# Designs tried in a protein design run: peptides against a protein of PDB entry 6FRK. Part 18

Target 1, 411 residues: chain A of PDB entry 6FRK
Amino acid sequence: NEEVLNAMLKEVCTALLEADVNIKLVKQLRENVKSAIDLEEMASGLNKRKMIQHAVFKELVKLVDPGVKAWTPTKGKQNVIMFVGLQGSGKTTTCSKLAYYYQRKGWKTCLICADTFRAGAFDQLKQNATKARIPFYGSYTEMDPVIIASEGVEKFKNENFEIIIVDTSGRHKQEDSLFEEMLQVANAIQPDNIVYVMDASIGQACEAQAKAFKDKVDVASVIVTKLDGHAKGGGALSAVAATKSPIIFIGTGEHIDDFEPFKTQPFISKLLGMGDIEGLIDKVNELKLDDNEALIEKLKHGQFTLRDMYEQFQNIMKMGPFSQILGMIPGFGTDFMSKGNEQESMARLKKLMTIMDSMNDQELDSTDGAKVFSKQPGRIQRVARGSGVSTRDVQELLTQYTKFAQMVKKM

## One batch from the design tools (peptide; aimed at target 1 L326 T334 D335)

Design b1_p11_8_s4 (made by RFdiffusion4, then SolubleMPNN; from b1_p11_8, 6 letters changed)
Fold by OpenDDE base, seed 5:
Structure b1_p11_8_s4 (fold): chain B 411 residues (1-411), chain A 11 residues (1-11)
Amino acid sequence: as target 1 above (411 residues)
Amino acid sequence: EDDFEKLLELL
């Protein structure tokens, strides 16, 4: 029993390290999971895998929760939000995404470019803001970010803006001069919230970077960017651990709409490769699909067929933005998306649908479609010939279906 | 692979 526990914990620890979770956090999680698992309950014939998965999930949820309530803007007040983060973190893009998010929620939102260090920073912000119809402030001539930030905040306070977002300079290296500049800006504008923007792709460096920002300015919120890439988001745990601040939003692509409120449960499910079923259900509900209630009811009953998967692929192909929805489907995570643009992902789904078009109703409507094919391998060869694909392509589809169906059965 | 195994040995 202890050997089985240690083997399963090794598999989980490996997967977490491959997800860019900091080694110290993975160690702490392993110890906490070992302490939370009753070995006697494991001996009693309980589903050892389910128990370990639940313990791991519970400890990851604790690692994402700093125990601090996220700051929220007050309606009818001027809320100043200062952004801090390294150059290339997606900070400037994230300022525009957050401004657009609040604007769509009916907040009077504006943007200030206090990045004087990067040539064309103001032009980039101006372009993004103009596309989103967001009011902006900045200078082409003023080099002091304190002056620009102060003037911009004063201007937009006088114009009764409710959300005033200040983008600051990011540098490639942690330079003391950058941190002093950020502190001077923070002292001048007295922000209601300081948001640290972190790139999920920086992996194990997340802790040290997040700590360096928190040690200089009162970071109260974290936004994680580039979660559409190969980054499984494990660095987000490091940012929370270092800043003691909640993740408030995530960036999930390049589009201004590729931005969502952070949800702990879906994020941890995705980090573990369990998919974001709740986010998929929420997104499916938001999109008001005609068969949505019937699908949700089937999912709640742990029923998922190849036909249900086919119908979901049809729906995904109709809906766009395709990237976000696929990244929520188990087995269609980051590895499916990371290897291509949205068009290539659409072509892959269309290929999978073409394989399913060669399946019969018994195969499509089976609550264990993969087992139907495993019991009669001649079905794989028939479907492969019918769809013009390899037997391997059909096996890969069945493997993806099996991963999804096994997860739906665990709901 | 080797650096990852060493990282796992540290766990």
Scores: peptide ipSAE 0.012, ipTM 0.435, DockQ to the pose 0.010
OpenDDE base, seeds 1, 2, 3, 4: peptide ipSAE 0.007, 0.007, 0.000, 0.007; ipTM 0.396, 0.415, 0.324, 0.431; seed 4 fails the geometry check

## One batch from the design tools (peptide; aimed at target 1 L326)

Design b1_p12_1 (made by RFdiffusion4)
Pose (drawn by RFdiffusion4):
Structure b1_p12_1 (pose): chain A 374 residues (1-38, 47-273, 303-411), chain P 12 residues (1-12)
Amino acid sequence: NEEVLNAMLKEVCTALLEADVNIKLVKQLRENVKSAIDNKRKMIQHAVFKELVKLVDPGVKAWTPTKGKQNVIMFVGLQGSGKTTTCSKLAYYYQRKGWKTCLICADTFRAGAFDQLKQNATKARIPFYGSYTEMDPVIIASEGVEKFKNENFEIIIVDTSGRHKQEDSLFEEMLQVANAIQPDNIVYVMDASIGQACEAQAKAFKDKVDVASVIVTKLDGHAKGGGALSAVAATKSPIIFIGTGEHIDDFEPFKTQPFISKLLGQFTLRDMYEQFQNIMKMGPFSQILGMIPGFGTDFMSKGNEQESMARLKKLMTIMDSMNDQELDSTDGAKVFSKQPGRIQRVARGSGVSTRDVQELLTQYTKFAQMVKKM
Amino acid sequence: LEEVHELLEELA
């Protein structure tokens, strides 16, 4: 049985290693689901599913904008990850939700960058800012957020150039662009086909600049996006959106369950009964109930107080014979009144008859009356 | 206590 756990466990470790999941997290997840584990494919895959939900959970809720206030969003990520594409996908998302959204092109390096964000904004009917001539992104971002602030826009999304960590020049310039415009949220956009080099770059981005949200693009293809587990652990940020194509409407919020599945592949007879059950539990205590001075009108009249401390076990063979629908019903007496066929099965395996209940049903009716009167 | 005692008298 120890060999059936390991053959089925190394088959999921290969399923995650092929889904570009970091080898550090696969080896760690393997001995996490081995230590926490101490119709067969369901008792195994359910344990694997709960262990994955434990990893995709960063514990941090997403940053959401406030209507009627200026929200500046700054995009960061590697070269070619889809920042300019996801810039228009997000401005179009909120603009359709009713936000005064605008775009700013703070890329002064990439050829045809302002022309790219201009044509994406021209098409989606979204205001845009940038420059062919201005070579300082700190100047384009500052003089754009200033313009769209004096025009009272609520979503101001600043696009930046692609950068990698070994370029300290572009990492300083990213930190100065973030210090000039002071964004309310910084989004780390990552390609879904990224391999093992993802945790190092995503961590260096978190160190230089404060990353609070992660977007995973190019998920409409064969890439399952296992590199996102390494960006969530590095940036400490949840995934808010995913990209699912080249167009502006190929964009939707991140849901954890479908991503992990792809990455993996009035008084009733019942109340009359419980009140009795507590009067029998407090039943050997009936002599304490006759203690009150001037209140002892009678005690154990006709000896019938002895069988009121004997009827509740026989009535419990009826509850033992009941399932969770009758037991958890608001009116435990209405489930059997409509279907007196349930009065025969309760009588079979519990040894009580269907006759005994007629005297109980009268005793029930009287008890149900005096509680609604209570 | 008084109410539980009265309920027992009414059941008896």

Design b1_p12_1_s1 (made by RFdiffusion4, then SolubleMPNN; from b1_p12_1, 5 letters changed)
Fold by OpenDDE base, seed 4:
Structure b1_p12_1_s1 (fold): chain B 411 residues (1-411), chain A 12 residues (1-12)
Amino acid sequence: as target 1 above (411 residues)
Amino acid sequence: LEQLHNLLLELS
């Protein structure tokens, strides 16, 4: 029993290391899991795998919990949020994403570019802010980030902005000059929150980077970026451990909407390849798809029509980038949809919808849509001609529908 | 949602 446990823990540890979890954290997790597993309960014939998975899940949840409450902005106050992080961490993009998030929640939000080091930093911020209709401040001539940050914060405080986001300079490496600049900016503007932005794709370097920032600047929050890429999210654990600060948001893509509040359980579930069912539910609920309850009820009764499938495709298309949706599905790893495959998959969905747009209500609303077409093959030819596709494409759609309808009946 | 997942599985 102990050998089996040790073997399974070795596999879990290997998988966590491959997920960019820091070696020290993996060792600690292994010890904690061993201590949490009652060997006597394992002897009683309980599903050893499920027990170990549950123990691993619980210990991972503890690793992302710094034991401190995340800072939240106060409504009706001027909340100054300073961003810190390396160049290429996605800091500037994340500033825009956070600003847009709060703006969509009805906060009076603005952006300040205090990055004087990077040529075109202000132009980039201005471009992003303008696209999102977010007010912005910066200078083309002022080289002191302290002056820009102070003037911008004062301006937006006087204009009664509630969320004032300050983007700072990033460097390619940790330099003392960068940390001094960040400290000077922080001292001048007195931020209510300092957000460290970390790129998850740097893997094992996450701990050292996060620690270096925390040792120099009073980081109170973490945002992890590039979780849509090859980064399996293990770097997030390293960031929490090093900063002792909560992850407040995650960046899940390149779009301004590819940004979500951090949720511990969904994140750990996704990290373990269990999928993010909660995040998918939340994303579906955010779409205010009024008809989802009626659909779920029909599906519980084993009823599924071509119209129901069409509505599901519409819902998928509304959820945003298809890669993110797939990445929320259990068994669809991050590698399943390369960026090139996303456009192709959306094009495939659009093609399927175009085929269904050429169907009549009797065909769409039939509880046995495939049988309607099988009884009258002339319908396939009509739909094919109407949608500009081959009869084979229509048959493939009907085959997919049939498989789905069979699955729904087994539920 | 599970069905959406399965539908996506079939489309993949």
Scores: peptide ipSAE 0.006, ipTM 0.419, DockQ to the pose 0.087
OpenDDE base, seeds 1, 2, 3, 5: peptide ipSAE 0.010, 0.011, 0.006, 0.000; ipTM 0.451, 0.500, 0.403, 0.382; seeds 1, 2 fail the geometry check

Design b1_p12_1_s3 (made by RFdiffusion4, then SolubleMPNN; from b1_p12_1, 8 letters changed)
Fold by OpenDDE base, seed 3:
Structure b1_p12_1_s3 (fold): chain B 411 residues (1-411), chain A 12 residues (1-12)
Amino acid sequence: as target 1 above (411 residues)
Amino acid sequence: SVLLYNLLLELS
């Protein structure tokens, strides 16, 4: 029994290391899981795999919890949020995403560019801010980030802004000078929150980088970026362990809306390849898909038409990056989140919709659409010609529709 | 939600 447990734990530890979880955290998790598993309960014929998975899940949840309550802005107050992190971490993009998030929630939000080191930093921030209709401050002539940050914070405080986000320099080569500049800016503006932005794709370097920032500045929050890529998110555990600060948001892509509040349970579920059903439900609910009630009512009656399927494909296309949606489904590993598969999946949906655009209302609104086509094969040929596809492609669509209609009848 | 989940499973 102990040998079997040790073998299974070895596989889990290997998978966690491949997910960029730090070796020290993996070792600690292994010992905690061993201590949490009752060997007598494992002997009683319980599914050993499920028991180990539950123990691993519970210990990963503890690793993401720093035991510190996340800072939250106070409504009607002036909340200064300073961003820190290396160049290429997604810091500047994340400032804009956070500003847009709060603006959409009805906060009076603004952006300050205190990055004087990077050529075009202010132009990039200005472009992002203008696109999102967010007020911004910066200088083309002032080279002292302390002056820019102080003037910008004072200006927006006087204008009664509630969320004042300060983007700082992200130098790679001169860590000491970067940390000194960050400390000078922090001392001048006295931020209510310091947010460390970390790129999840840096893998095993996450711990050392996060520690270097925490040792120099009072990091109180973490944002993890590039969780849409090949990064399995194990670096997020390293960031929490090193900073002792909660993850408050995650960046899940390049779009301004590819930004969500951090949720522990969904994140760990995704890290383990269990999917994120809760996040999928939340995304579906945040999409004010007005027709969900009418669809739910039809589904309750076991009715599902080709038009209903078409509307669902439109809804999927509105959910944003298809790779992110697939990555929320249990059993769809990170390989489905590759940018190549997203375009292919969206092209496949668009092809199916184009086939349905060549159908008539009688075909689309039939409660047995597949039977309409099976009774009159000439309809398949008409639709195939109208959509520029093969008769086989139309038959494949009808086969998919039939599978869905059968699932709806079993609901 | 469940339908969309099943739809996505079949599209993969």
Scores: peptide ipSAE 0.010, ipTM 0.470, DockQ to the pose 0.055
OpenDDE base, seeds 1, 2, 4, 5: peptide ipSAE 0.008, 0.008, 0.010, 0.009; ipTM 0.428, 0.459, 0.456, 0.434

Design b1_p12_1_s4 (made by RFdiffusion4, then SolubleMPNN; from b1_p12_1, 4 letters changed)
Fold by OpenDDE base, seed 4:
Structure b1_p12_1_s4 (fold): chain B 411 residues (1-411), chain A 12 residues (1-12)
Amino acid sequence: as target 1 above (411 residues)
Amino acid sequence: LKELHELLLELS
């Protein structure tokens, strides 16, 4: 039993390391999971895999919980939010995304460009803000970020803005001059929240970067960006551990709408390659597609057919920015997404749908479609021939369906 | 990277 536990923990630890989870956190997780698992309950014939998976999930949930309540803006007040982070972290883009998020919720939002170091920073902010119809402030001539930030904050306070977002300079490296500038800006504007923006794609460097910022400025919130890319999100755990601050939002793409409130359980589920059914349901609901309620009710009842998967793929094909949605589907993990552009991902879904178009109603409407095919392997060959694909392609589809159906049955 | 290699070795 202990050998089986150790073997399974080895696989999980390897997967977490491959997900850019910091080595120290992986070690701690392993110890915490070992301590949380009752070996006697494991001996009693309980599903050892489910027990370990649940223990791992529970301990990962704890790693993203800093034990502190996230700051939230107060309605009818002037909330100053200062953004900090390295160049290329997506900080400037994230400022616009956050402003747009609050604007869509009926908050009076504005943006201040206090990045005097990067040539064209103000033009970039202005372009993004103008596209989103967000009021902005900055200077083409003032080189002191403290002056710009102070003047901009004062201006927007006087105009009764509720959300005042200040974008600061990002450097390519952690420099003492950057941190001094950030501290001077923070002291001048007295922000209600300091948001550290971290690029998830920096992998193992997330801890050191997040710590360096927290050691210099009072980071109270974290936003993790580039979770649509190759980053599996393990760096988010490092950010929370180093900053002791909650993740409040995640950036999930390049579009201004590719921004969502952080949800712990969906995030950990996705990190473990379990998919994000809840986030998929939320996105599907945001699109107000008429056929969604029936699918959502089936999913809530643990019912999932190949037809339901086909309908879900049709919905996904209607949803646009395709990469984000596929990454929410169980079994369409990073390997499916990492291999190609959005067009290739669409072509893969179309291929899967074409395979399903060669299935009969009995196969599509079965509550256990995979079992129908496993009992009669000749069905796989029929479907493969009908769709012009290999038997392997059909088996891969059935494997994906099985993973999804098993997840839905566990919800 | 060294710590990662050491952990991978401990896991191996």
Scores: peptide ipSAE 0.010, ipTM 0.449, DockQ to the pose 0.010
OpenDDE base, seeds 1, 2, 3, 5: peptide ipSAE 0.005, 0.000, 0.000, 0.006; ipTM 0.379, 0.348, 0.403, 0.407; seed 2 fails the geometry check

Design b1_p12_2 (made by RFdiffusion4)
Pose (drawn by RFdiffusion4):
Structure b1_p12_2 (pose): chain A 374 residues (1-38, 47-273, 303-411), chain P 12 residues (1-12)
Amino acid sequence: NEEVLNAMLKEVCTALLEADVNIKLVKQLRENVKSAIDNKRKMIQHAVFKELVKLVDPGVKAWTPTKGKQNVIMFVGLQGSGKTTTCSKLAYYYQRKGWKTCLICADTFRAGAFDQLKQNATKARIPFYGSYTEMDPVIIASEGVEKFKNENFEIIIVDTSGRHKQEDSLFEEMLQVANAIQPDNIVYVMDASIGQACEAQAKAFKDKVDVASVIVTKLDGHAKGGGALSAVAATKSPIIFIGTGEHIDDFEPFKTQPFISKLLGQFTLRDMYEQFQNIMKMGPFSQILGMIPGFGTDFMSKGNEQESMARLKKLMTIMDSMNDQELDSTDGAKVFSKQPGRIQRVARGSGVSTRDVQELLTQYTKFAQMVKKM
Amino acid sequence: EALEQLLERLKT
């Protein structure tokens, strides 16, 4: 049985290693689902599913904008990850939700970058800012957020150039662009086909600049996007959106369950009964109930107080014979009144007859009356 | 009767 756990466990470790999941997290997840584990494919895959939900959970809720206030969003990520494409996908998303959205092109390096964001904004009917001539992105971003602030826009999305960590020049310039415009949220856009080099770059981005949200693009293909577990652990940020194509409307919010599945592959007879059950539990205590001075009108009249401390176990074989629909019903007496066929099965395996209930049903009706009167 | 008299005792 120890060999059936390991053959089926190394087959999921290969399923995650092929889904570009970091080898550090696969080896760690393997011995987490091994230590926490101490119709067969369901008792195993359910334990694997709960262990994955433990990893995708960063514990941090997403940054959401406020209507009627200026929200500046700054995009960061590697070269070619889809920042300029996801810039228009997001401005189009909120503009369709009713936000005064605008775009700013703070890329002064990449050829045809302003022309790219201009044509994506021209098509989606979204205001845009940038420059062919201005070579300083701190100047383009500052003079753009200033312009769209004096025009009272609510979503101001600043696009930046692609950068990698070994370039300290572009990482300083990213920190200065973030210090000039002071963004309310910084989004780390990552390609879904990224391999093992993802945790190092995503961590260096978090160190130089405050990353609060992560977007995973190019998920409409064969890439399952296992590199996102390493960006969530590095940036401490949840995934808010995913990209699912080249167009502007190929964009939707991140849902954890489908991504992990792809990455993996009035008084009733019942109340009359419980009140009784507590009067029998407090039944050997009936002599305490006759204690009150001037209240002892009677005690154990006709000896019938002894069987009121004996009927509740026989009535419990009826509850023992009941399932969760009859037991958890608001009116435990209405489930059997409509279907007196349930009065025969309760009588079979519990040894009580269907006759005994007629005298109980009269005793029930009188008890149900004096509680609605309570 | 006996069940009612017992319930009246609890009420008091």

Design b1_p12_2_s1 (made by RFdiffusion4, then SolubleMPNN; from b1_p12_2, 7 letters changed)
Fold by OpenDDE base, seed 2:
Structure b1_p12_2_s1 (fold): chain B 411 residues (1-411), chain A 12 residues (1-12)
Amino acid sequence: as target 1 above (411 residues)
Amino acid sequence: DSLEELLNKLLL
């Protein structure tokens, strides 16, 4: 039993290291999982794999939870949010994404460019802000970020802005001069929240970077960027561990809309390659499809019919660009984001739906739809003829359905 | 198959 546990934990540890989880956190997780797994309960014939997966999931959830409630802006107050982070972390883009998020939620939001170090920083912020119709402040002549930040915060306070976002200078490396400048800005503007922006793609460097920021400035929130790339997000665990601050949002692409509130469960599921069911459920719920609660209940009970699969395909088709759904799924390479692959994927879904349109209610509503077809092969031939497809295409659909129904039963 | 991987990850 201990050898099997150690082998499975080795595979999980390898996968977490390949997901850019810090080696110390992986070691700690391994020890915590070993301590949480009763080896005596594993002897009782429980599914050892499920128990280990659940223990790993539970310990990863704890690693993402700093035990501190995230700061939230107060409606009708002036909330000053200072952004800090290295150059190339996506900090400036993330300021615009956060401003746009709050603006879309009906907050009076503005942006301040206190990045005097980077040539064209203010022009970039101005372009992003103008496209999003977000008010902005900055200077082409003032070189002191403290003056710009102070004047901008005062201006927008006097204009009764609710969300005042201050973008600061980034450096290419951890430099003491950067940290002193950030501290001077923070002391001058007295921010209600300091947001550290971290690039997930820096892998094992996430811990050292996040620690260096936390040791110098009072980081209270983390935003993780570039989670749409090859970064599996394991660096986010390192950021939480180092900063002891919650992840509040994630950046999931280059567009201003590629920004979402951080959710622990979906993120850990994604990190483990278990899929983002909860994020899918939430997006499906945002579509106000009344049928979603019934589907979620059926999934929770391990019931999945061909009709439930059909309804899911309808929901996927309603969710908009298939590229945005694919980007939620770990290990769909950037090549799936091509317009050609979206049309092909939608055509495949539509073909599968057309096959199911030729099924009867007994076939669609059966909790063992594949067995209904296996017991009466004449049904496959009927459906194939009705939908204008091969018997092989129907068999492939039933094979896919069977894999899904087995997964739902394993949930 | 990309759709099978998609669906597997959406239903996992």
Scores: peptide ipSAE 0.007, ipTM 0.450, DockQ to the pose 0.050
OpenDDE base, seeds 1, 3, 4, 5: peptide ipSAE 0.000, 0.008, 0.006, 0.006; ipTM 0.276, 0.460, 0.428, 0.362; seeds 3, 4, 5 fail the geometry check

Design b1_p12_2_s2 (made by RFdiffusion4, then SolubleMPNN; from b1_p12_2, 5 letters changed)
Fold by OpenDDE base, seed 3:
Order: sequence, then structure tokens, then C-alpha cells
Structure b1_p12_2_s2 (fold): chain B 411 residues (1-411), chain A 12 residues (1-12)
Amino acid sequence: as target 1 above (411 residues)
Amino acid sequence: DALLELLEKLKL
């Protein structure tokens, strides 16, 4: 029994190392899991795999919890949020995403560009801010980031802004000059929160990077970016361990809406390839799909039409990048999150919708849509011609619909 | 949730 446990723990440790989890954290997790598993309970015929998975999940949840309450802005106050991180971490994009998030929540939000090092930093921030209708400050002539940050913070404080986000310079490497500039800016503006932005795709470098920032500046929050890539996000555990600071948000793509509040359990579930059922529910609820009640009522009655399937495809398309939505489903591995599979999956949904656009109301609203087509094969040929597809493509759609309608009848 | 099981299988 101990040999079997050690073999299974070796596989889990290998998978966590391949997910960019730091070697020290993996060793500690192995010890904690070994101590948490009662070998006598494992002997009693319980599913050893489920017990180990639950113990691993519980210990990963503890590794993402720094035991520190996340900073939250106070309504009606002036909250200064300073962003720090390397160039290419997604820092500037994340400033715009956070500003847009708070603006959509009804906060008076603004952006300051204190990045004087990168050519076009202010133009990029201005472009993002203008698209989102967010007020911004910066200079084309001032080269001191301390002056720009101080003037911008003072201006927006005087204008009674509630969320004042300051984007700082990033370097390509950890340099003493970067940390000195960050300290000078932080001392001048006295931020209420310092946010470290980390790229999840840097793998095993996450710990060393996060530690170097925490050792130099008072990082109080972490944002992890590029969790839409091949990175499983194991670097996020390293960031929490090194900074002792909570992850407050995650960046899940390039779009301004590809930004969500960090949730511990959904994140660990996704890291383990268990899916994110809670995040899928939250994302469905955020879309204010008023039609969900009417659909749920129909589903409870075992009714499912081709129109109901069409509306669900529209809802899936409204949820944003299909890769993110797939990555929230149990059993869809990271291979389905590749950018190539997203475009193909969206093209497939759009093709299915185009076939349904060539159907009539009698076909769409029938509770036995597949039988309507089977009784009158001329309908398949009409729909195929109308949508520019083969009769086989229409039959494949009807076969898919039939599988779903049979499933709804079993609910 | 019946809707989640449906969404899971819509994506398969």
C-alpha cells in the first residue's frame, strides 16, 4: 500500500513540476499529502485515486492562500493602485483591464502612464484608455516617472477619482535601476495598493522573479497574466509563496474583458485539469442571460428544440473566447486551449448556426426536430442548399441535436 | 446543474 501511494504521489509530483510548480513547493506538498492520508482508510476499499486527488487539491488550495486578506478599494475614497512588473508581463494591458473592471462596477476610474522608458508606452495606454472611455494622464515631454506619477495622482485626487491606477516602467531583466525607480515612485505617490503583475508563461522563473520584487517593494497584491496560453498556472503558487500576497485577478487573454477576480478553488480545479464549474456558472450569471429562466423551465419539462440549441450557441459565443470556456469544462485538456482550436471551434459553432438560420420556425420550434426532418427528407436538402452545406452536415447537426434532446429527457 | 451538464456536452 505504501509503494502504491509513493508511485501515485510520484506521478502527481511529476505533473505538478510539468505545470511549473516550484520543486520546493512540490516536495512540501508531497510531505503534507503523505501526512494527511490515513493508510488505514486507504486499506478500507475507498478509491485511493480520489483520496489522493482530494488531499492534493486541499494542499494546493493552502498554497494559493497566503493567509492575508486582499486589499479592496473603499467607495467614495481616493484609492491609488501602483502596478509593478517586468516588460512583457502584461502590466500595461492589465492596468487597462483593471480600470475597465472598476469602471463597469460604477467606480470613477482613471489611468496614469508613468512608463518613460518604453517608447510608445503612453500612446499604448492612451489607445487602450480611449477605447474603454477611461480618463488618462501622462506626458510626451516629461522623462521623470516620479513627476508624472505625482502630478497625475494629484490631478485625479483633486477631480475626486475613486480608482487611480499608476502604470510604471518595466525592464526586460531584474535591474537595480528598475527597483530604485519603483521605490521613488511609490514613495512619492504613497499607493494604497502595490500590484505585482506576473506572466504565468515564464515557468520555473516565477519564484525568483516574484521574490526579487517582494524583496525590493511592498507588494500587497498579485495579478497573474497569460493563463490562456500553454502555462498551467503553477507559477501562481510560486508568486503567492514568494510575495506572501494574494492573487486578486487573473488575465485570461488579450481582450479587455479577459480579466476576472481570482477564485482559489476554480483556479486549482483548472490547474489539475478538473475544469472550472464555478467560474462557468459565474460567467453565465454575469452575462445576464435573462432567457436562462425560460430555458431552465423548458429543460425541467424535458423540452429541447433546435431554437433552444441555437440560443445556447449564441450564449456560448457571447461568453467570449471559446478556448476559455472549453478550459472551464472537466475533461477538456490544455490542448483544447490552443489558439488554433478556438478559431476552429468558433467556426464550427458558426457553421452550425448558419445551418439553423436556413430552417423554418416549424423545424426550429419542434420538440422532435430530428423526426420532422426524418419524415420529410426534402427538408434536409432545402436546408443544405439554403446554408451552402452538404446534406451530411445537416444530418450531423440533427444527430448532435438528437443526442442533446435525449440527454434533456433524462434530466 | 442540468444546464452545466448540457453546456459540458454541447462543447464535446
Scores: peptide ipSAE 0.006, ipTM 0.391, DockQ to the pose 0.110
OpenDDE base, seeds 1, 2, 4, 5: peptide ipSAE 0.005, 0.000, 0.000, 0.000; ipTM 0.331, 0.319, 0.300, 0.324

